# Peptides against a protein of PDB entry 2AUS, part 84

Target 1, 323 residues: chain A of PDB entry 2AUS
Amino acid sequence: ADIKREVIVKDDKAETNPKWGFPPDKRPIELHIQYGVINLDKPPGPTSHEVVAWIKRILNLEKAGHGGTLDPKVSGVLPVALERATRVVQALLPAGKEYVALMHLHGDVPEDKIRAVMKEFEGEIIQRPPLRSAVKRRLRTRKVYYIEILEIDGRDVLFRVGVEAGTYIRSLIHHIGLALGVGAHMAELRRTRSGPFKEDETLVTLHDLVDYYHFWKEDGIEEYIRKAIQPMEKAVEHLPKIWIKDSAVAAVAHGANLTVPGIVKLNAGIKKGDLVAIMTLKDELVALGKAMMSTQEMIERSKGIAVDVEKVFMPRDWYPKLW

## One batch from the design tools (peptide; made by RFdiffusion4, then SolubleMPNN)

Design b2_p15_5_s2 (from b2_p15_5, 4 letters changed)
Fold by OpenDDE base, seed 4:
Structure b2_p15_5_s2 (fold): chain B 323 residues (1-323), chain A 15 residues (1-15)
Amino acid sequence: as target 1 above (323 residues)
Amino acid sequence: SAEELEKELEERLNK
C-alpha cells in the first residue's frame, strides 16, 4: 500500500466536469454507505462471517463482505465492504497483511539466538495450508516482508510481521520454534494491517457502529457514521491506477473495456495481467480490471484494449453517455 | 466470549 507509484500524464489538457459523478468526499450519507468500506476492529470470539452479519444488522444492509478472513480468536483490522462496494474486497484478498503476534516458546532460548533465528525467516518461506483452510493443502511459498521484534520477556516474544496474503502466522511461529530447538506456539494474534487499512483513526468497533448508527437515525447526527465508513476508493489505494476521460467513464460503467484513447494518466510499472483500478479524474472508482498492456504499451500505443474490465462499481448514470 | 459480545450487541441494538 505504501509504494508511491509514479503518475505518468498522457493528456495534461484533460478536464473533468464538476457536475458529473460523486467524488468520495462529496457523497450524500446514504450514497457514502452504499459505496463504503468499514475498517473494523474485529473482536476476538466471533468468526469474520458472524461479524459481517452483525454489521449488516446494525447498519440495516442487504449485502456486505470482508477483505480476508480472521480466525475467531484473532482480533484487529477487518475491512468490511458494504452494499454496492461489497465486491471491492477482491482487491483486498491478495493485499499484504501485517500482524502483531505473541509467540510462546516451550523452552528457554537466549535473546540473541531468538533475534538471529527470527531474522532468517524474513523472505520466502514454504508453508502448507491448515486443514480448516478453503485452500487446497499443497506446499506453497509465501513472502515474509519483515519481522520486527517488539519485546522479549523470557519465553514470550512479541513481534510485528508483514506477510504476503495467505501466510499462516501460526505455521510461521511453529517453524520458528522448531528452528530455535525448543518449539513454540501462537499465544495471541492481532491483524494490524490489511492492504491500505491499518490501525488508525478510521478503526471502529461493532459497538461504535451501533452508537454511530443510532446518532444518525435518532439524533440526525451524520458525522460519526460518515467518519466510521471509508469510501470504497480506499480499498483500491494499493492497486495501480488508470485515470480516464469523462467521455470514457459511462462506457466503462456499462462494462466496456477501457481502450488506450480513454487514458488521461496512469501509474508507472503496470504489467500485463495486473489487477488495476480504473478511476475518474475526481478519483472515483469506476471499475476493476485486468491490464492487457504494460504502462509503456499504454503510453506508446494510440489504440487497443488497455484494460479488460472485470468488475464495475460506478453506477451507469453518474456520467453522461458521450458516444 | 463471543456469546457475551452478542448479548452486549443485542442489548445495545434494543435501546
Scores: peptide ipSAE 0.312, ipTM 0.905, DockQ to the pose 0.767
Fold by OpenDDE base, seed 1:
Formats: structure tokens, sequence, C-alpha cells
Structure b2_p15_5_s2 (fold): chain B 323 residues (1-323), chain A 15 residues (1-15)
């Protein structure tokens, strides 16, 4: 998620009309909510679905969805996409995750051995999904990006772990415990990151949302609720981007595939089959789609389908039809 | 608990 992608410019003369669209920073509060994502601090206790139901009730919303389930006992970063942004969660599901976990060992192990063995779990691991998962119980490889031991207190090991989406930390801890020869279990778990969403100033509680919505509706103070909701564009920051001409925006907003002539600039390193975000020159999310070309092919070719458009977010009327 | 949280949220929503 933290890889700064190079931007390749195809058309350095392309301009955008400032009267068209609604840039993320210029959306009226109602429109901001309609295209919003909350970086929720999920409390321990409720399910992720119960928390989404609470957000819908608190903010008087018809639709919302979360960017990856947290178990009832797990707290921390739960991105919740609102209303018209609900489908943006598809960009977050495959995104890397970070957790802080407390592992309890079932026997005494020297600290040096704990550190050495945990370091060996960086890289590829084989996992079997738990029985309670809706996922087929096939063995699968997952990547552990890093393990950082924060504290060791006797049999309690506090650690930070960065993982590929759908890595089971409980299973990781079980395997670490087996490798140590004493066994282990997961005592506590908090998610500290979900793709572009992390523990920062944008993290809010359900209680904060109640108070902030009240301040807006009863006192006319929109500042708090505006800050508590991120633009949907935040949920695609980790994706490779393609920026398009104003003349291409309305067609893509109507569900037309993006063709090569519509591209103004794009990130380096796009591969065929990648999930990409189609953006305006004002950094508005138009659509998500599947790249049908590499970055290099999109530069070299004069024509063809660059992106198969899968999910449109932008309303059809924000930009004029210029065809 | 989840029940305590629900109660607190209901009390706040009814103010």
Amino acid sequence: as target 1 above (323 residues)
Amino acid sequence: SAEELEKELEERLNK
C-alpha cells in the first residue's frame, strides 16, 4: 500500500473545466456523506455487520458496507463505505492488513528463541481457513509481510504483523506456538490498518458519530461530521490510477469502457488484469475496472480498450456528454 | 459488552 507509484503523463496539455464535477474537497456535506467512507474504530463485542447497522441508524443511511470483516472480539480499523460509495469496499477487501496481536505461550521459551522463530514466519505461510469461515477449507498460501515484536513479558508476546488479505492471525499464532514447541493462542487482536486506512486522526468511534451527527442536525455545525467521513477516493489510494480527459468522463460514468485516447496520465507498473481506479483530472473517482493493457501498452497504443469498467461511482450528470 | 454498548448508544440517540 505504501509504494509511491510513478505517474506517466501522456497528454501534458490536457486541461479540466473547474465547473464540472465535484472534487472531494468541494462536495456539499450531504454529497460528501453520499460518497463517504468512515475509518471506524470497531469496538470489541459487536459483529462488523451490527456495527454497520448502527452507522446506518446513527447517520440515517439506506446503505453501507465494510472493507473487511473483523471478528466480534477484534477491535480497530474498520472502513465503512456509505450510500453511493458502498461498492468501493471491493477495493479494500484485497488490500493488505496490519494487526497488533497478543500471543500467549503455553510454556516457557527463551526470548532469543521466540525472536528467532517469529522471524522465520516472515514470508509465505500455508494456512487452512477456520471452520467458522464462509471460505472453502482449502490449504492456501498467504504472505506475512513483516513481524515486529513490540514486547515480551514471560509467556505474553505483543507483536505487530503486516499480512496479505485473508491471513488468519489466530492460525499464525497457533503455528508459531507449534514451532516453539510449547503451543500458543491468540489472547487479543486489534487491526491497526486496512489498506489506506490506519490508526490516525481520521479514526472515529460510534459514540463520536452520534455526537457529530447531533451537532450537525441540531446545532448546524457540519465540521465534525465532515471530518469524521473521508471521501470515497481515500478508499482507492492504494490502487493504480488512470486519469482521463473531461471528454471521456461522461462515457465512463455511463458504463462505457475506457479507451486509450481518453487517458491523460497513468501510474507506472499496471499489469493486465489489475484492479485500477479511473480518476478525473480533479482526482474524482469515476469508476473501478480491470486493466486490459499494461502501462506500457497504454502508452504505445493509439487505440483499444484500456480498462474494462466494472463499477461506476460518479453520477452521469457531473460531466457533460461530449460525443 | 455488546449489550452495554447497545444500551449506551440507544441512550445517546434518544437525547
Scores: peptide ipSAE 0.328, ipTM 0.909, DockQ to the pose 0.765
Fold by OpenDDE base, seed 2:
Structure b2_p15_5_s2 (fold): chain B 323 residues (1-323), chain A 15 residues (1-15)
Amino acid sequence: as target 1 above (323 residues)
Amino acid sequence: SAEELEKELEERLNK
């Protein structure tokens, strides 16, 4: 669930100049693409890297990156960040994921027992990454947020599962099968959510992208390609946010750390070490950074480094230098 | 298959 974060206002008199920046909804189409993220419906078959290569070819892009690998056989939500937005995928790596999975049991199990055992897998589980994973094969805990059984048909169990990033559904199903005493394997898997990206009207195929790009380039119709690409700000919706003064934007866009006086408003519950999004008062993403203070410290202190700026997205010239 | 998808995408890109 998108944790609705409370917004604490530090400066209720702070205004923004409408002439500065490019709000997400007001970007020219070329600029919208340069700062875009596609909510791609990854087909089964290709790797996530092959799909990114296709997007680059289709849209004539120099660079793109995906918000978290799907296996070749796995379909569904693959956020693909474009061009200048490519590095926003780092915000999606720690984001929760949802899947719909088909588990095939290797023996007959009463439905009541299936339901009871699967409920025990909600919460903290111990996993080891698979051999093919670039992740070090260390035992680690992962949170299963919820398991919702959708259908039970004999030995086939269709279920929805919400998980912490880097939870392996194949391993979960294997362990459920062991707990049931009959064994199980993953027959099918679809990712239905990756952080703020879900199965909704923004979900597009590679075929849609081909058609929509053609309509723009050959017919001059930009509407379809504009709707197919989300602003990069979508990729940070799940992060805690700090909104800054117009006078602080250019400094942060030049790679300066955010200091406490630059803060206009912020989300509650920021802890030291959290990944945060630095936003303008027009909800433009300036940068990602590491919180150096809690929300409470950012409220109580008059000075100091609030955020260590790790990655700038905003161009240096969208806001004037006021230092 | 991935190969069928690639073929379909190539055919669409060449239209």
Scores: peptide ipSAE 0.316, ipTM 0.907, DockQ to the pose 0.787
Fold by OpenDDE base, seed 5:
Structure b2_p15_5_s2 (fold): chain B 323 residues (1-323), chain A 15 residues (1-15)
Amino acid sequence: as target 1 above (323 residues)
Amino acid sequence: SAEELEKELEERLNK
């Protein structure tokens, strides 16, 4: 998520009309909610689906969706995309995750051995999805990006772990326990990061949402609910971006594929098949799509389909039709 | 518990 992507400018003379669109920081509160994502602190107990249902009830919403399931007993960062932003969760599902986990060992192990063995689990690991997973129970590789031991207290090991999406921490702990020779289980788990969403000042509880919605509706104070909801553009910060001309925005908003002439600037390192965010020059999310070209091809070519548009977010009327 | 949380949320929504 924190990979700084170089921005390559293709058209340095491209201007944007300030009267068109609604930049993320300039949306009226109702529109901000319609295109919002909550960085929810999911409590332990309810399912991620039940929590989404609560958010819909609290905020009087028709639609919402979460950026990746947390088990009932697991707390922490659950991005919840609202209303017209609901489908932005497709950008978050494949995003890396961070957890803080408490591992309980079933026997005594020297601390030096714990540290050494856990370090060996950084990199590629083989996992089998749990029985309750909708994922086919095939062996698959997953990346462990890092393991940071926070505390060792006898048989209890508190650690931070960064992982590829769909890495099962319970399975990781089980394998660590096997490698230590004593066995282990997951005592506690909290998700501290889901792509661009992390434990920060934007993290809010269901109780906060009740109170903040009340302050807005009854007292006319919109500040709290405005801060509690992030713009949907936050949910795509980790994706490679392509910025387009004002003249291309309406066509893409109507579901047309992005062609090479519409590109103003783009991130380096886009590969064919990558999920990309199509942005306006005001950093508004127009659509998500599949790159049909590399960054290099998008620079060198004068024509062709750059992005196969899979999901439009922007309303059709925010920018004029210029075709 | 999940039930306690639901109760607390219901009590807050009805205030």
Scores: peptide ipSAE 0.321, ipTM 0.906, DockQ to the pose 0.766

Design b2_p15_5_s4 (from b2_p15_5 with A7K T10R A15S)
Fold by OpenDDE base, seed 3:
Structure b2_p15_5_s4 (fold): chain B 323 residues (1-323), chain A 15 residues (1-15)
Amino acid sequence: as target 1 above (323 residues)
Amino acid sequence: SAEELEKELRERLES
């Protein structure tokens, strides 16, 4: 999520009509909900699927989906995409995650040794998926971006860890325990980040959602429910972006592939095969797709398919057909 | 319904 991407301008004369579309900050409350993502503080106890079902009931929604499973006992950041935004969760599945974990050691280890050994687990690690995982139990590499020890109290080690998607913290703790020579297990786990979603002022509970929905429906106060729901564009902040001409928006919204002439500006470092977000000049999400060209190819070429459009989010009528 | 909301939004844009 934190990768700063340079923006390369291909067409510096491209303008956007202010009458077309619905920028994320200008959506009516009902439309904001239809294209929303909740940064939910998942309580410990329920499954991620049960929590999504509760949100659907509380907010009277037909569809919702979560940005990556948390185990029943695990609390913290669970992005829940709503209604028309439900499919945006696919952008969050590959996103990095952060956790705070409590590791309990099965023996006494000097603090200096704990610190030294845990530092060695930064970088690439080999993991085997848990038995309960739907993922094939093959050995795989995963990246640990950082480990920050917060507290050591005898055999209890509280630490923050940033990891590649699908890194199993329980398995990491088991391997740390083996490396320390005493063994260890995961006592507690909280997810503090899922891509662009983190513990901040946008984090809300199920209780907050109940109250905020009632304030809107019974008292006519929209402010709370509006703040509790993020625009779907938040869920793609970590992706490389391509901004397109107004004349290209309706075609992409109809499921047409993005061609090179439609590009106004784009992020540097796009590779062929990358998941990219196609945006309007008003930073509205049009679609997700697979890059068919690199950034360099999209700059140098005058024609060709730049993005294979996989998922359209924008309604077909927000922008006129200009072709 | 989502369809009714889209219809209402269209009517507001055409006005």
Scores: peptide ipSAE 0.000, ipTM 0.320, DockQ to the pose 0.023
Fold by OpenDDE base, seed 5:
Structure b2_p15_5_s4 (fold): chain B 323 residues (1-323), chain A 15 residues (1-15)
Amino acid sequence: as target 1 above (323 residues)
Amino acid sequence: SAEELEKELRERLES
């Protein structure tokens, strides 16, 4: 999520009509909710599915989905995409995660040895999924981006860890314990980041959501519920983006593939096969798709399919048909 | 359960 991508401008004369679409900051409250994502602080106890069901009930929603399962006992950052935004969670599943974990050692180990061994687990590790996982129990590699030890108190080690999606922290702690020669287990786990969603001012509890909904429905105060819900565009901030002409928006919103002439600007470093977000010049999410060209090919070519459109989010009527 | 949590949260708001 933290990778800054250069923006390459292909058409510097392209303008956008301010009367078309609904920019993320200008949606009426009902429309904002329909295209929203909550940065939820999931409590320990309930499943991620139970929490999603509760949010649907309190906000009177038909559909919602979460950006990656947390175990019942695990708290912290759970993105919950609402209504028309529900499918944006597919952009969050492959995103990196951060956790704070408490590891309990089963024997005494010198602090210098703990620090040295934990540093060796930065990089590529071999993992086997737990028995309870729906994922096939094949050995696989995962990346540990960083390990930051926060505190060591005797046999208790508090640490922050950044990991590739689908890394099991319980298994990591088990392997660290084996490498230390004494064994270890995971005592506590909190997720502090899921792609662009982190512990910041946008993080809200279930209690906050109940209060904010009541303020809106009973007192007519929409400010709190508006701030508690992020626009769906937040859920794609970590993806490479392609910005398109107003004349191309309606076609893509109808499910047409993006062709090269529709591109106004794009991020550097797009490869063929990458998941990309197609955006308007007002930073509205039109669709997700698979890049059929590199950034370089999209710049150099005058024609061809740039993106195979996989999922449309924008309504068909926000922009006029200009074909 | 989600229902138990909803009940607990309502009880806290009414208190």
Scores: peptide ipSAE 0.019, ipTM 0.628, DockQ to the pose 0.353
Fold by OpenDDE base, seed 4:
Structure b2_p15_5_s4 (fold): chain B 323 residues (1-323), chain A 15 residues (1-15)
Amino acid sequence: as target 1 above (323 residues)
Amino acid sequence: SAEELEKELRERLES
């Protein structure tokens, strides 16, 4: 999310018709919900699946999905994609995560040693998935992007940690404890970030959702529920983007692969095999797909398949067929 | 607890 990607313009004369599509900021409330993602503050206690089930009940939804499981006792940022946006969670699964963790040491360790050893855990670490993980229990590397010690109080160490998706903080804390020579366990864990979703003004509780839905349905007040739901485009902010011509939108919305002539602008640094978001010139998410070319190839080539379209989100009728 | 929260949420949805 924090990676500023350069935008390369291929066609500076490309215009978009304001009558076509529904920009994220201009969706009617019902449509906004259908293409929404909630930045949920998951309470401790329930499973992520139970919380998703409750959101579906609260908001009278048929479908919803979450952007990456939090353990029952873990609180914090759980993106929940709604209805037509449900599949956008796939963009969030590989996204980096941030946590605030409380580590309890099983012995006394000088603060200087705690700080020194924890800093050594920045970078590549070897982890084995826990038994409860749906992931095959094999040794794998994970990146710890940063560790920020917030507070040390005797044997309690509060720290912020940025990690690659599927890094187990419990396992990290266990290994830190071993390296300190006294052992440690995870006392508390809160997720503070999941890709573009963080602790900010968009973070809402289950109680907020109940109240905001009530205000909308009973009192006719749309404002609260509108603010509580982010557009699905938020869930792809961390991905490299390709913006396409209005004339290409309907074809992609029908599941056609994106060809090079359809590209208006794109992010720098796309590699073959990258997950990319295909956007309209109004920043509407059309589809997710696999890049079949690099950014450079998409600039230099006049033809060919740029993106293998894997998941369409945009309805087929938002843009006219211009072919 | 999760059960208490679910109960509270149900009570709010039924009201």
Scores: peptide ipSAE 0.024, ipTM 0.637, DockQ to the pose 0.824
Fold by OpenDDE base, seed 1:
Structure b2_p15_5_s4 (fold): chain B 323 residues (1-323), chain A 15 residues (1-15)
Amino acid sequence: as target 1 above (323 residues)
Amino acid sequence: SAEELEKELRERLES
């Protein structure tokens, strides 16, 4: 998520009509909610599905979805995509995660040994999914991006860990405990990051949402609920982007594949098969799709399908048909 | 926040 992607401009003369579309910062509150994502601080206790159901009740919504399950006992960053943005969670599922975990050791281990062994778990690890997971219990490799020990107090080890999506921290802690020779278990876990969503000023509680919705509906104050909901475009910040001409937007919004002539600018380093976000020149999310070309091929070729459009988000009427 | 949880977790470890 932290990789700054270079932007390559193909058409430096391309302009956008300011009257077309609804940029993220210019959406009326109702439309902002329809295309919103909440950075929820999930409390410990409820399931992620129960929390999503609560949000739907609080905000009077028909649809919502979460950007990756947290277990009932796990708190922290749970992105919840709303209404028309619900499908944007597909961009968040494969995104890296960060956690703060409390590991309890089942015996005494010198601090130097704890630090040394935990450092060896940075990189590729082999995991088995837990029995309770709907995932087939096949051995799989996962990447641990980093482990940062925050505190060691006797048998209790507090640490930050950045991991590939679908890494089981409970299993990681179990393996660390085995490597230390004493065994260990996960005492506590919080998720501090899910792709572009972090513990920052955008993080809100269920109580905040109740209050903010009340302020809007009863007092006419929309500021709080507006700030509590991020535009759906936030949920794709970590993806490689392709920006398209105004003349291509309506076709893509109707489900047409993106062709090379429609591209104005794009991120470097796109590979064939990558999930990409198709954006307007006003940074509106049009669609998610699969890259059918690399960045280099999209620059060098004059024609062909650049992106196979999989999920359209933009309404068909925001931009005129210019074909 | 991670800092607040870290603080809460630290406070729980100290209790």
Scores: peptide ipSAE 0.010, ipTM 0.476, DockQ to the pose 0.033

